# Ledger of designs, part 42: peptides against a protein of PDB entry 8HF1

Target 1, 320 residues: chain A of PDB entry 8HF1
Amino acid sequence: NVMLYATKPTEVMVSFPHQEQVLTVTRLISAEIEKFYVSLDLMNIGVQPIRRSKSLQCLRDPSKKSFVKQLFNDFLYQMKEYGIYAASIAIISLIVEFDIKRRQAETLSVKLMHRTALTLCEKIRHLLVQKLQDMTYDDDDDNVNTEEVIMNFSTPKVQRFLMSLKVSFADKDPKDICCLVFVERRYTCKCIYGLLLNYIQSTPELRNVLTPQFMVGRNNISPDFESVLERKWQKSAIQQFRDGNANLMICSSVLEEGIDVQACNHVFILDPVKTFNMYVQSKGRARTTEAKFVLFTADKEREKTIQQIYQYRKAHNDIA

## One batch from the design tools (peptide; made by RFdiffusion4, then SolubleMPNN)

Design b1_p12_1_s2 (from b1_p12_1, 8 letters changed)
Fold by OpenDDE base, seed 3:
Structure b1_p12_1_s2 (fold): chain B 320 residues (1-320), chain A 12 residues (1-12)
Amino acid sequence: as target 1 above (320 residues)
Amino acid sequence: MKLSPEPLELLP
C-alpha cells in the first residue's frame, strides 16, 4: 500500500484593512427597507394554504412575509460584506424573484405585497446605479462595469480577492487553471459570479483566461424546493467545469461530499472559515502538486485566524 | 492609489 503522500497545498493568508463603507446610500437603503418592514407587518395577507409536500413532513411553507424579509436581509448582508457594486447585481435577483412571486400570487393581497416589494427593489436599484455613475465624470460613458468602478465600489475583502485573481492568473493558459472560490451563503454564489463576469470582461489580462461558473449546493431542506431549472443549471455548470469549458467555479460552503469536483490547483476562501468541516472539505479540493489554498482575513482578526487555522491543521493531522 | 498586492503571506 503506497500511501500516496498527497502533497499538502500551500496555504496562503491575504489580509485586508477593516473599512466599514459608511456610504450615505447604504444608510438610505437600510432605512427604506426598515420602513418597508413596518408596512409589511401591517399588511393583512390572510391565511396561507399549507402546501403538503408528498413527503409526510409538513414542511411549513415559510410565511410569505418571512420569505420577503429573508430576501431583503440577505441583500443587506451582501451590500455590507461585498459592497455596493455587488449589491447592484444582487438586487436584480430580488427583482426577478418578486416578479415571479407577483405573477404566481393566488390572492390580490399577496400580489400587492410582492408588487410593493418589487417597487422597493426598483428604487434601491436606481439609488445603487446612480451612485456607481457618480464616479464617471464623463456624461457619455454610462458604463458602470469598468475595472475602476468595480474596484472602487467593492469592500476591501473583494478588492483583495480580485487583485489575488489578477496576480495569480494574468496571461496564463486557461487549460492550466482549475480554480474553486468558496463563499458562506448560497445567494452570494450568483452575486460574485455576476461581479466576476463583469470584472473579467473589463480586465484584458483575464478576459480570455478565466471562464467562471457558479454552483449552489443542494438545499438539505427539500429536493422539492429546488426548481427543475436550478437542478438543470447546476448539472450544466458542473459538466462545463469537468469538460474544461469553465475553469473557475464559485461554490457555497455546502458542497456536500456528493459533488464530484475534479482536483483543483487553486482554492480561494472568500468568507471566514467558521468550521473544521469547511476547512477540511475546501482544502481537500486543492490536490495538485503546486496547489494553493488562499484565505482572506481582516487585519484586526489576523492573529485569531492564524490560531484557528493552526488548531484545524492539528485536528486534521490527528485524524489522518 | 495602486494598492500593492500585500504579499501573500504563507501561513507558517
Scores: peptide ipSAE 0.039, ipTM 0.667, DockQ to the pose 0.648
Fold by OpenDDE base, seed 4:
Structure b1_p12_1_s2 (fold): chain B 320 residues (1-320), chain A 12 residues (1-12)
Amino acid sequence: as target 1 above (320 residues)
Amino acid sequence: MKLSPEPLELLP
């Protein structure tokens, strides 16, 4: 039980400016998704065949439309919170998922729905890549993966996070690093993983220093082949992190469910700490004497964040 | 707009 350890890591707060500038491309993408939702609501997909697998997902969305909207809403969140570079990675995950769902479709109407979603994702990908190329003279997709492009097309939060990684880990011994990065959402783990791979590869001081992995929630509810692959990936990622073959783990709330992860010397909280449990569990992974626990906050939310952390510290001290 | 590297603020 992580709550029983009175860990006293050095707590650090990194402030970032609120981004008020909305790019024209993000408005266009949002409008295309809204137009697609209107079209999706008009689609008659008929009665879905009851799959023999009692998956709770079939019970939650009998029309499969809410799941499609959830994926696009999660994408819109990632684009807003992490920037258009992160969105260019996030959209690939939607493309893969909708292509699988299109192939697995038991009806022509469901197949058409996923095909229409896939076509929209390809259009969004093109708009994002074209915008990333505005900083490059060459039409080569590899030219958009530079430190400069990543930094310029990331939100101030992500910029400060990447700078904090560079300052913390430049030219260090990989063996001395055990880093956790906590994010709120499952799909954000994979998106930030892809961003970090490209950033580390483009940053000479980090190339041989940081080896990232990611861990997403166990989807215990879906017996589908996707859930088996995800479970295999999770086991492999955790094992690589235990063996020291990976020294940075991106994770969501999954570490709450009794996955024993080694004591870490760095814990980054990329998203707002919304619960006392998240605060205690994430902080409880920073177990070394020199461990750092790093929070990110918008300047406008700084005072509110400080007050919330003081309340969590007090509550933690009252139960310890 | 590239943010300058700011020192990590210790949470008081």
Scores: peptide ipSAE 0.099, ipTM 0.749, DockQ to the pose 0.829
Fold by OpenDDE base, seed 5:
Structure b1_p12_1_s2 (fold): chain B 320 residues (1-320), chain A 12 residues (1-12)
Amino acid sequence: as target 1 above (320 residues)
Amino acid sequence: MKLSPEPLELLP
């Protein structure tokens, strides 16, 4: 039980300016998705036979339209919260998912729906990549993965996070690093993982220092939809982090599921701490001597964040 | 827009 260890990591708050990057491309993408939702609502997918499988998911959306909208809403969130560079990685995950669903479609109408969603994702990918290339004189897709492009097309939150990583880990021994990065959403784990791979590869001081992995929480709501590949990846990623072959782990609420992870010297909370349980569990992983627990907050939310952390500290001390 | 170096605030 992680609550039993009164770990006193150094708590650090990193503030970032709340600047809404109003890019024309983000408005265009949002408008294309909204236009797609109108088209999606008009699609006749037919009454899918209610498969008698007792799983609660068969009850939510027989048309599978809500799931398509959820993926695009999660993409829009990632684009807003992490920036257009992160969005260029996130859209690839949607492309893969819709292509799988298109191939698995039992009806022509469902196949067409996923094909239309896929076509939109390819258009969005092109718009994002084109915008990343506007800073590069070369049409080479590899040239968009520079430290400069990543930083310029990331939100202030992600910029601060990457700067914190560089300052914390530049030219260190990889054996001395055990880092957790907490994010709120499952899909953000893979997005930030892809961003970090490219950032580490483009940053000489972090090359061969940081080896990232990601964990995606078990979707307890849908064990049947976790691909065998995702389950294998999750087991491999956890094992690599346990063996020290990976020294940075990106995770969501996975630690609530009883995944025992090593004592870490760095814990980064990239997204707002919404619950006392998340605060205690994430802080409880910063167990080494001189462990750091780093929170990211918008300047506008700074005071509210401080007050919330003091309330959580008080509540934790009353239980300890 | 590249941000200036971090104000690391220690939470008291």
Scores: peptide ipSAE 0.120, ipTM 0.797, DockQ to the pose 0.846
Fold by OpenDDE base, seed 1:
Structure b1_p12_1_s2 (fold): chain B 320 residues (1-320), chain A 12 residues (1-12)
Amino acid sequence: as target 1 above (320 residues)
Amino acid sequence: MKLSPEPLELLP
């Protein structure tokens, strides 16, 4: 019995204009990834020996092509949902992952596949950085991490999120802040973490106020896929948040399955609430007397979002 | 008592 303690946080809804990013660079990147998928499907990688790990990973394409496509699809999603600036950070995670996979490749054909994917990621990174530099007068890489560049190359959702953080936390005591940020996808945690580090560093009112961390949900399905380093890092990040050395934690919805995170005074839901369980569990982390539960919605989806939240509130009151 | 659904506060 999860006693759904009826925490009554103040529920806030922030609306943002629905803008499709009609940038030539995003169309070019999408087209390059689609061309790469065609080439990837034509690659003969051979049947890799299915190492009988008891994990549901046995359902992954033995060629590992499906995993490569998943990473690029997650990147395309992040570019669409969070913007070009977030995409410039997201692509670095792909570069690191494909470089590791290239080094760990058991066959020359698999090594070549990961090398080709890596080459595409470097091309995408260059296209993104070049586009960020179009707003900077100086060619120095440090100039792309300004508040102005971050805001201009972020989606309206991310812009409103960053503004909400600035308004909520400007010049506050860091000890009075315990903030959760929920995102849908695992890779979004790292992307939004990198974006927040740069935004906080560029925003004087948030310097020394916000100390972000992220937590990637444990895929319980494959403890072997989490490097010993990732598990140590997750344990350290949770401990830093418990000890108050970090006051903002970015989490994927996978926190549902038993990560004991302390009661928070702010909970931000950056992505749409898709399930009643996600609503109840995320809202159930806002447990302080003045806790805020902040939702983000596109203006076009506002009415539908309100109706869905009222249905969830009703369902929660009927079971509580 | 029908708890009136507390209106979502809209941040402008």
Scores: peptide ipSAE 0.055, ipTM 0.632, DockQ to the pose 0.080

Design b1_p12_1_s3 (from b1_p12_1, 7 letters changed)
Fold by OpenDDE base, seed 5:
Structure b1_p12_1_s3 (fold): chain B 320 residues (1-320), chain A 12 residues (1-12)
Amino acid sequence: as target 1 above (320 residues)
Amino acid sequence: MKLSYEPLELLE
């Protein structure tokens, strides 16, 4: 019952400029995905053999097309919200997923659909990596993982997030850190995890300070799609965070239902707080005396965000 | 580049 702990963490708001970095590469990628959607809609994949797995709850789009579009829409969201560098990591997750789906394809038409999606992902990856390399004189893939490249190809939100981590945790004892990072979307957990691994590795002040993990909430919609490996990894990640072997956990908002995570001293909300429940649940994890609850807002939305937080504070105080 | 870290704003 997270509501009972009237822990009053220090609430911090970090504003970031709304820069529409209209990069030509992002427009090109978006246009390629849109062209692919037109092609995908024209694909006749026929009647898919509905394996009657008893779990009705897998809304298996029998067409499997909606799932493909969802993954690309999630990628487009990540590219827009987190930037090109984050997108270069996010696209790898799509490549892995489409390769798995291609191998698991029950029909030739579905196999071809996933192959076409995979080919597009490889093209997108190349475009992203090439753009990251344009700032590095050296064609070596390792040179794209510098603090400078990460910062330059991240959105202002992500830049402020990374800056906030550096300011908060530079040269600290890793034992004194228990950090949660909340993101809205499941796929963002992996993307931000990969970004943080590279950022921490490129930032000497953080390299031996932060050990990130990520946790993807159980997808109630399709527990069957969570590989046994993903479930094992999630359990391991949670255990590492509990044991103090990891001190930063990236999680999606689905933490509502049951991650008994220890009291954290830092909670970052990277994405907008959309619900009162998310506000209370996430804030309720910041339980130490010096706990910080950090929100990120666009400058244009600052006033709206403040008003929303005041409404949530009032509503929380009226219930407590 | 020295990243100029802007201070975090406290929500009063």
Scores: peptide ipSAE 0.035, ipTM 0.709, DockQ to the pose 0.572
Fold by OpenDDE base, seed 3:
Structure b1_p12_1_s3 (fold): chain B 320 residues (1-320), chain A 12 residues (1-12)
Amino acid sequence: as target 1 above (320 residues)
Amino acid sequence: MKLSYEPLELLE
């Protein structure tokens, strides 16, 4: 009886300083979004036709206003949790979405609502890009995508994450790397993907080492609301990761839903582990002999995080 | 500031 000792991954906790960078630009952007919500509540967009989904549950399509507010709330969360540089990438995704919704608008009132949202996103993008440029001393170097700009305009959590990638993967063979990065929110996957593309391109030690991809969750609520384009992108991204054409995958809670991803040697949890299931499923992807499972915590929450991980370890050992 | 990446191995 060869007891295959399942090699447990090495668990690593990285602490970061809790600094609320209260920048004037972030306050201005938040105030502009709040003013827009007041204006949005006053807009008469008429009665929305209930789309009969074929499934018996009349999922009330969220009001077109609720969807607009959700996108801006997710943007505000990303700006707070990941910083101004990440926000400059996140706002582009809102611009694209509101332009699509503006073109697909069935009524003039809905078209005007999405146009007003788009105009606000363009103003926010300008304010963010201007703030990124204010730290470049040289008037001629319009390139806001340098390692220095990315680091200076990222939160301490994101700074520690990027440093952890550089230390872990500098000058390694790309074939020996199989890395997962877990984030809580669906929209964060695309934002962190864009940030990593620019960071890897600006960091010589990583340019030929890391090839990132991202995978967005199936909306559990309705697979029919996922665009055919998003489903094709997900299948292509997973296949590239299986074939070794990508060696770093950014995921939300999706990998919990039984997507067969190969055994990884590195798993990074960028956001706080909120559930036992998230802990077990994410840790269960780190299956190689030298696998690392890396957590990030604020210094103020370190003791609470340690106690929570200890409880999850105990509960996992009692089931195994 | 050199951000010291001290991976704290969670001591079992």
Scores: peptide ipSAE 0.026, ipTM 0.657, DockQ to the pose 0.574
Fold by OpenDDE base, seed 1:
Structure b1_p12_1_s3 (fold): chain B 320 residues (1-320), chain A 12 residues (1-12)
Amino acid sequence: as target 1 above (320 residues)
Amino acid sequence: MKLSYEPLELLE
């Protein structure tokens, strides 16, 4: 057992101001979702037939309403945590999902439920895009994807993350970059990926330097066509990252599931480290001599974060 | 506004 002296990465903390997004648009969107939940609770969609699909995923929710609420709750979380620009991308994932579920609906009542959800998502998308356009002189949809718009409509956390990427990777050789970005939630991978694509495209110093990919957890082992496509995407994304065709990988807690990701020189933890396992596994990917492990914390949570990391370091040293 | 990039703080 060659105990490879895992070179301890340089641990870095980036603080950001705690700003509650007091935007009228976010309040309006939240109120529209709450009104929709009241309407959704009143919908009689009947008992859904338990498809005896041989897959052990008995549709846990015979009402399918909990899944609809989960998607909107995840959207609300993303809007709060990452900002309205990220929310404008995140809402597209809901639109796609509800359109799929609408088309796959076995009953008219379920079809109507997903249609109503979809209509709300389109309204939310319009409200978000309209707000992004407030900074643009031209009504062109492409003008909302500028570095300025992305920065101004992102949370301080996301702003500091993008700044950290720019400072770390501006005008570098793409081959010298192996970057992981950890996020808590599966859907966050997609919206941060979309945000990064637009940011990189709008930032000359990062054009042709960063090639992002994303991976999501296998937890939805539904044998559905969507899960096959997602599995193919994950395999392709991981392979591109291994081959160096992608040099930045956005991932959720997927590393716990034994995805063999290469040793990286940069690891960004965009969301709070909630578990010792997440800390050890994510930090354990930063294995080069010059590797950086970057955490983001609100100023108000700085001391708590430091103490938590110290406890994790101690616990890790006691096991090693 | 030029976003002043604050330096990354090393965790002591």
Scores: peptide ipSAE 0.053, ipTM 0.751, DockQ to the pose 0.609
Fold by OpenDDE base, seed 4:
Structure b1_p12_1_s3 (fold): chain B 320 residues (1-320), chain A 12 residues (1-12)
Amino acid sequence: as target 1 above (320 residues)
Amino acid sequence: MKLSYEPLELLE
């Protein structure tokens, strides 16, 4: 039994300054969403017909209001954690979702609710895009997708992440790259994917080097609510990553469920590692020789993060 | 901007 000493990946921590971007626009957007929640609570949408899903568990379809609030709360989280540029991409996903829900509405009251949410999303989109344009001195260049705009309107965490990608992968052969990026939330996968597409396109050293994809978890609540499109996208994204047609995969906790992803040479943890399982499973994907496992931490949380990683290392060594 | 890469193994 040659115990192939699984070469432990080199663990790296990247610190970033805790800057709350207290932008007037973020405060305005938050206040508009809170006003909308008050209005939403006053809306009479009637008793929803219990969709008899054939599965006996009457999982009460989360109130259509609760789902609307969840999407805006996820947007507010993305704006806070990743910045205004990421928020400008995230809001488009809300617009698409609310337009679908508006079209699928069985009642006029539910249709009106989703229309009101959609109108708010368009207002938020306008406020975000206007703020991104305020840095373009040239009135004629409507292109808010430059490296400079992306960097300036991203949080310090995202700035350090993008810089880490540039330093790690500039002018490398795409075939030598197998990179995973772990994020906490399902909706963050798509937001960071859109940000990376624009960043890679604006960064010559990464253009034709990195080809990103994203994978979102199966919705544990009901596989029936996963659109056929989402399931097809997941299968296609995994296959492209296996075939080497994509070399960077953005994942949420999905890799826990036994999706066999190839041995990677880089694993980035963009969000805090909250569980021992997440630490072991994500680190366990960095299996190549000289593989890197990269964590991001705010300076204020550095000591706490270090202590947490040491506890996870100790626990992992006690089980191994 | 210089990235400070701190090897977590060197922080032990």
Scores: peptide ipSAE 0.074, ipTM 0.778, DockQ to the pose 0.323

Design b1_p12_1_s4 (from b1_p12_1, 7 letters changed)
Fold by OpenDDE base, seed 4:
Structure b1_p12_1_s4 (fold): chain B 320 residues (1-320), chain A 12 residues (1-12)
Amino acid sequence: as target 1 above (320 residues)
Amino acid sequence: SKLSYQPLELLP
């Protein structure tokens, strides 16, 4: 039903330089993960019992190895797309996940696999934190959460995003703000949420202005794998945003499930718009007369992005 | 270096 609202938000494009942060630490971390994949492929974890979900489809639980590789691939993506500061937050989510899986392991071989993954995450965390501390005079972990460190160790995309937030919302009334931030991946919601908490706390003009929350899509593939805690947290986050106790919501594709989120005055698309549905649904949340719809593009992809948005605008006008 | 906020390009 979002397609029926011909909302005409002001569409804005923010360009950023395509600079690969060629950090030695990023290369080292990537090489350690690749070495771990070779070791993981050699591990014999035996035949895993098929968890009979009561739903008739034997959805092959992706091999416990495949899930470990997926988490590290998502981490590598976050490190590349958002920078090493975001990666220092993202690695904590992997540590928590692998520790839970290590404790829930039904076999010694699976327990050892998750323990080896956890040890690698701890090494990666240390390498990232040490690199963030290179800009601080003190070895205190709390000193890495400054505006300067966050900005310096973020990608140009994230730098432009944070600057756009600061310019858009500095010293505004928090009641006048209803902001959505769309990201492609579920794990990016948690990573960008943690980054925003630290950035808002380090930025005086935003401390009492922005209250972020995040929402991840329901795992439709296996509702049994959504912890009761995660489902409770998602319901609470949505309710806080509806009640105005949170005024910035980070989302991954969740609006497709008919979650009625209020009319927003700002919509940021942090990742590339890959589908017409994503364009229409995200733009359809910018419902106020003064609403802004903000896209981010690399300078190298600017022309291609413009052409894609014109095609989506044309297709939207042909349906409306 | 203060990254100068380049003005938001209005998508024409």
Scores: peptide ipSAE 0.100, ipTM 0.727, DockQ to the pose 0.676
Fold by OpenDDE base, seed 3:
Structure b1_p12_1_s4 (fold): chain B 320 residues (1-320), chain A 12 residues (1-12)
Amino acid sequence: as target 1 above (320 residues)
Amino acid sequence: SKLSYQPLELLP
């Protein structure tokens, strides 16, 4: 009877100060989005023809406005939770999406709606980039991707995450690293991926050490052409991580979708652990002998987080 | 302000 002693990962908590980033630019951007919502509600986009093609659930007209509002609400969440630097990357994804939807628009009214949303995104991008440049003496766009600018315009949570990566992986062999980073929301995967690419390129101790990749969960709903490209990207990203061509992977709820990823030596949970399943599944990927499972918590939520993790540990031991 | 890396606290 070989008792397979399940090697329990070392569980680590990183605390960060709760700071609400009350920046004038953040308030201005929020006010411009709210003004746009008032204008969007007044837009008559007409009734769109329901194309009965089984695969393209043509979003009904209320859903087209709802989708525009969802993307801006997701952007506002990223700006609040990850900071202005992350928001400058997130807004590019909205620009790309609204340009695609503008080109695919079947009516002039829908085309105009997506054009107005795109113009707002371009204005928001300008306001964000201008604020990042306030720390640089030179007007060159390349100067906004420094370690200093990334750190200064990130939330305390993201600052502690980046510092934890630098301390954990500085000057290590890339082959000895298998790292997962879990985030709550799908759109955050791409935003944090872009932030990490720029941070790794600006940090000499990490440039040849960390090769990031991201996976977004499978949207089961619509096999839109975008979802086929996303599925191809996911398969390629998983394969690169299995082949060792990438050693850090950013994931959302990917583990709940049955994506088998190799055993990792580091698992970072960037967002709060909201469910028992998320705790067990993410911790269950830290399977090496020296594996670390790292949680982030605001100082004000530290005690509540400890109690919640203790409850999850107890529940997990009662099932095992 | 040098963001001091708070030492990784082991979860009890």
Scores: peptide ipSAE 0.169, ipTM 0.754, DockQ to the pose 0.708
Fold by OpenDDE base, seed 2:
Structure b1_p12_1_s4 (fold): chain B 320 residues (1-320), chain A 12 residues (1-12)
Amino acid sequence: as target 1 above (320 residues)
Amino acid sequence: SKLSYQPLELLP
């Protein structure tokens, strides 16, 4: 019971400037997705054959189109919240998902729908990679995965997060690090994981210091739709973090769902704290001596964030 | 620039 232990981590707030990335590429990508939604609404995918598998609720036609739109909406969110570098990683996850769905398609019309979505993802990937390359001065280095490119194409929030990791963990013993990074969305876990892998690899002071893993929250749809592979991967990632083979874990609401993770010395909240439960549970993981609980806030939202945290502290003290 | 970790000051 996290509520019963008065964990007193050092609470830290990192402010970042609110800059909207006004990039032509982001507007173009958004416009291409909107055009695709119009085309998707006009697609007749026909009545899906009811597979008599007892547990798989008949995914009606609207649910398949809705799922495609959800993935692109989550991509647009990631591009806005984390930047175009993070978006270049996020789009790969969509490519993989739509290729799986294309191969699993029972009808030609559904196969064509997922193929059209996949073609759009490849176009978006090309636009993102081209924009990342346009700032590499060296025409010969196809490597868009430099510290400079990652920083320049990340939002101020992600820039401050990466700088906070560098300042906190540069040249430290990996054994002395037990770090959690909380994000709101399951897809953000994979995106920030890929970004961190590339950032750590490009940052000498973090090489051999940080070994990231991620945990993806359960699909709200049904535990039956969670692939056996995703469940196996989650168990493996948690075990690696317990064994110290990973020392940084990116997680969403999974820790709220009763995944027991060890006491951590650093907890980063990358996204806004929206609930009292999230505040208490995430803060309750920062249990070591001198543990740090780090929040990120836009400068414009600083006062509102402080007031919200004060309310959560008061409510926590009234229960404890 | 050194990221100044500001403690979450309790508003008075």
Scores: peptide ipSAE 0.043, ipTM 0.684, DockQ to the pose 0.243
Fold by OpenDDE base, seed 1:
Formats: C-alpha cells, structure tokens, sequence
Structure b1_p12_1_s4 (fold): chain B 320 residues (1-320), chain A 12 residues (1-12)
C-alpha cells in the first residue's frame, strides 16, 4: 500500500499595502447610497402578500427594501475591497438585477422602488466610468479596459492578485494551468470574472493562456431561486473547467457545497480565510506536485494572518 | 511607480 502522501501544496503569502486614501468619487457614491436609503425608508410600498412558497419563509421583509439595501451594501463592499474598476463592473450586475425586479414587480409602488434604485445605479455607473476615463484621452468605453486603467483603479490586493497571475502564468501552455480563485461573496465572482476578462484581453502574455470562468454557490435562500439560467451556467462552467476549455475558475463557497472540482496546481484565496473548513477544503484542492496555495494579506494584518494559519495547521494536524 | 512584484513570500 503506497500511501500516496498527498503532496502538500507550497503555501504562499502575498502582502499588500493598506490603501487609506478614499477617492472623492467613492465618498460621493457612498453619500448618494445613504441618501437613497433615507428615501427608501420613507417609501410606502405596502405589505406584499407573503407568497407561502416554502422557500420565501426566510425573506421576512415583505417590503423587499432589505434586499435592495443588501445589493447596494454588497456593491459598497466590492468598491472598497476591489476598487473602482471592479465597482464599474459590479454596478452592471445591480442594474440587471433591478431591471429584472422592476419588470417582475407585482405593484406600482414596488416597480417605482426598483426604478429609483435603477436610476441611482445608472448615476453611479456614470460617475465610475467618468473617473476611469480621467486616464484616457479618448471617450471610447473600450479605452477604460486597459491593463493600466485596471491596475491604477484596483485596490492593492487586486493589483497583487493580477501581478501574481501574470508572473505565475505568462506565456505558459494553457493545458498546464488549473487555477482556482476563491472569493467570499457570490457577487464578487462575477465582478472579478469581468475584471479578469478585461485584464487578460489587455495583457498579451495572458490573452491566449488564461480562460476564466466563474461559479457561484447555491443561493442560501433556496435552490428553487436558482434561475434555470444560473444552473445551466454553473453546469457549463464546471464542464468547461473539467474539459480544460477553461483553466481558471472563480468561486465562492463552492467546496462547502460539495461541488467536485479537479485537482489544481494553483489555488488563490483572494479574500481573508475566515474558517478552518475554508482553509482545509481550499488547500485540499491544490494537489499537484508543484501546487501553490496563495493567500493575500494586508501588511498590517500579516502577523495576525500568519498566527491564524498556524492555528489552522495545528488543528488540521491534530485531526489528521 | 511600477509596483515591483515582490516575490511570493513563503508562508513560514
């Protein structure tokens, strides 16, 4: 019995400087969202009849106002954690979601609420795009998708992540790459996917090397709320990644849900590792001989992150 | 300033 000692991945920590400087545009957007919340709280949208679908029991807010606030709070988080370039992509997802909800609105008051949210999203999109264009001479939207614009308007974490991808994968054979990127939030998967598509397209050394996909975990509210489209997309993305037609997969919480992904040579944890299970499961996907498990930490949190990883290593060794 | 890619620090 050759105990195939599972080759432990090389664990890597990438430090990034803490960015203290909040851009004026970020402050303006945050203030516009806060003003919108005040307006939203004053909106009388009536009590929507709780459609007793067993799945909606957890949406205790018959007003749907909490869900609107959640989407904007998730956007604000992405803008803070990933930067204004990522935010320009993230806002499009809100626009799509609010337009769907506006069309599906059962009442005029709810339709108006989603329309007001949509109008705010378009204003935010304009403010973000205008700020990205400050570095471009040409007003063409395509000119904001350069490597330079992406890097300059990304947080230090995202900058270090993109650099790590470039150094790891520049001019490699696409077949030799099996990369996972873990993020905490479902909406971040699509945001980072859009950012990576633009970055890869603008980076000659990666253009024919990396083919990204994204996969989001099950909606914690109900598997019934997974649109048929989302389920089809997930199946297609997983299949493309298995077939080697995609070699980089962005995912959130996917391993906890028992989604079987292949053994990878690179695993990036873009967000802080919050749980022992996340550490063990994500690290357990880096199984090739030269596998790398890459963590990102702010310089100020480096020591705390190291101590947390030591605790997780100890706990893993005590169970194994 | 070109953010010099600091080499990946091995987790100790």
Amino acid sequence: as target 1 above (320 residues)
Amino acid sequence: SKLSYQPLELLP
Scores: peptide ipSAE 0.246, ipTM 0.775, DockQ to the pose 0.700

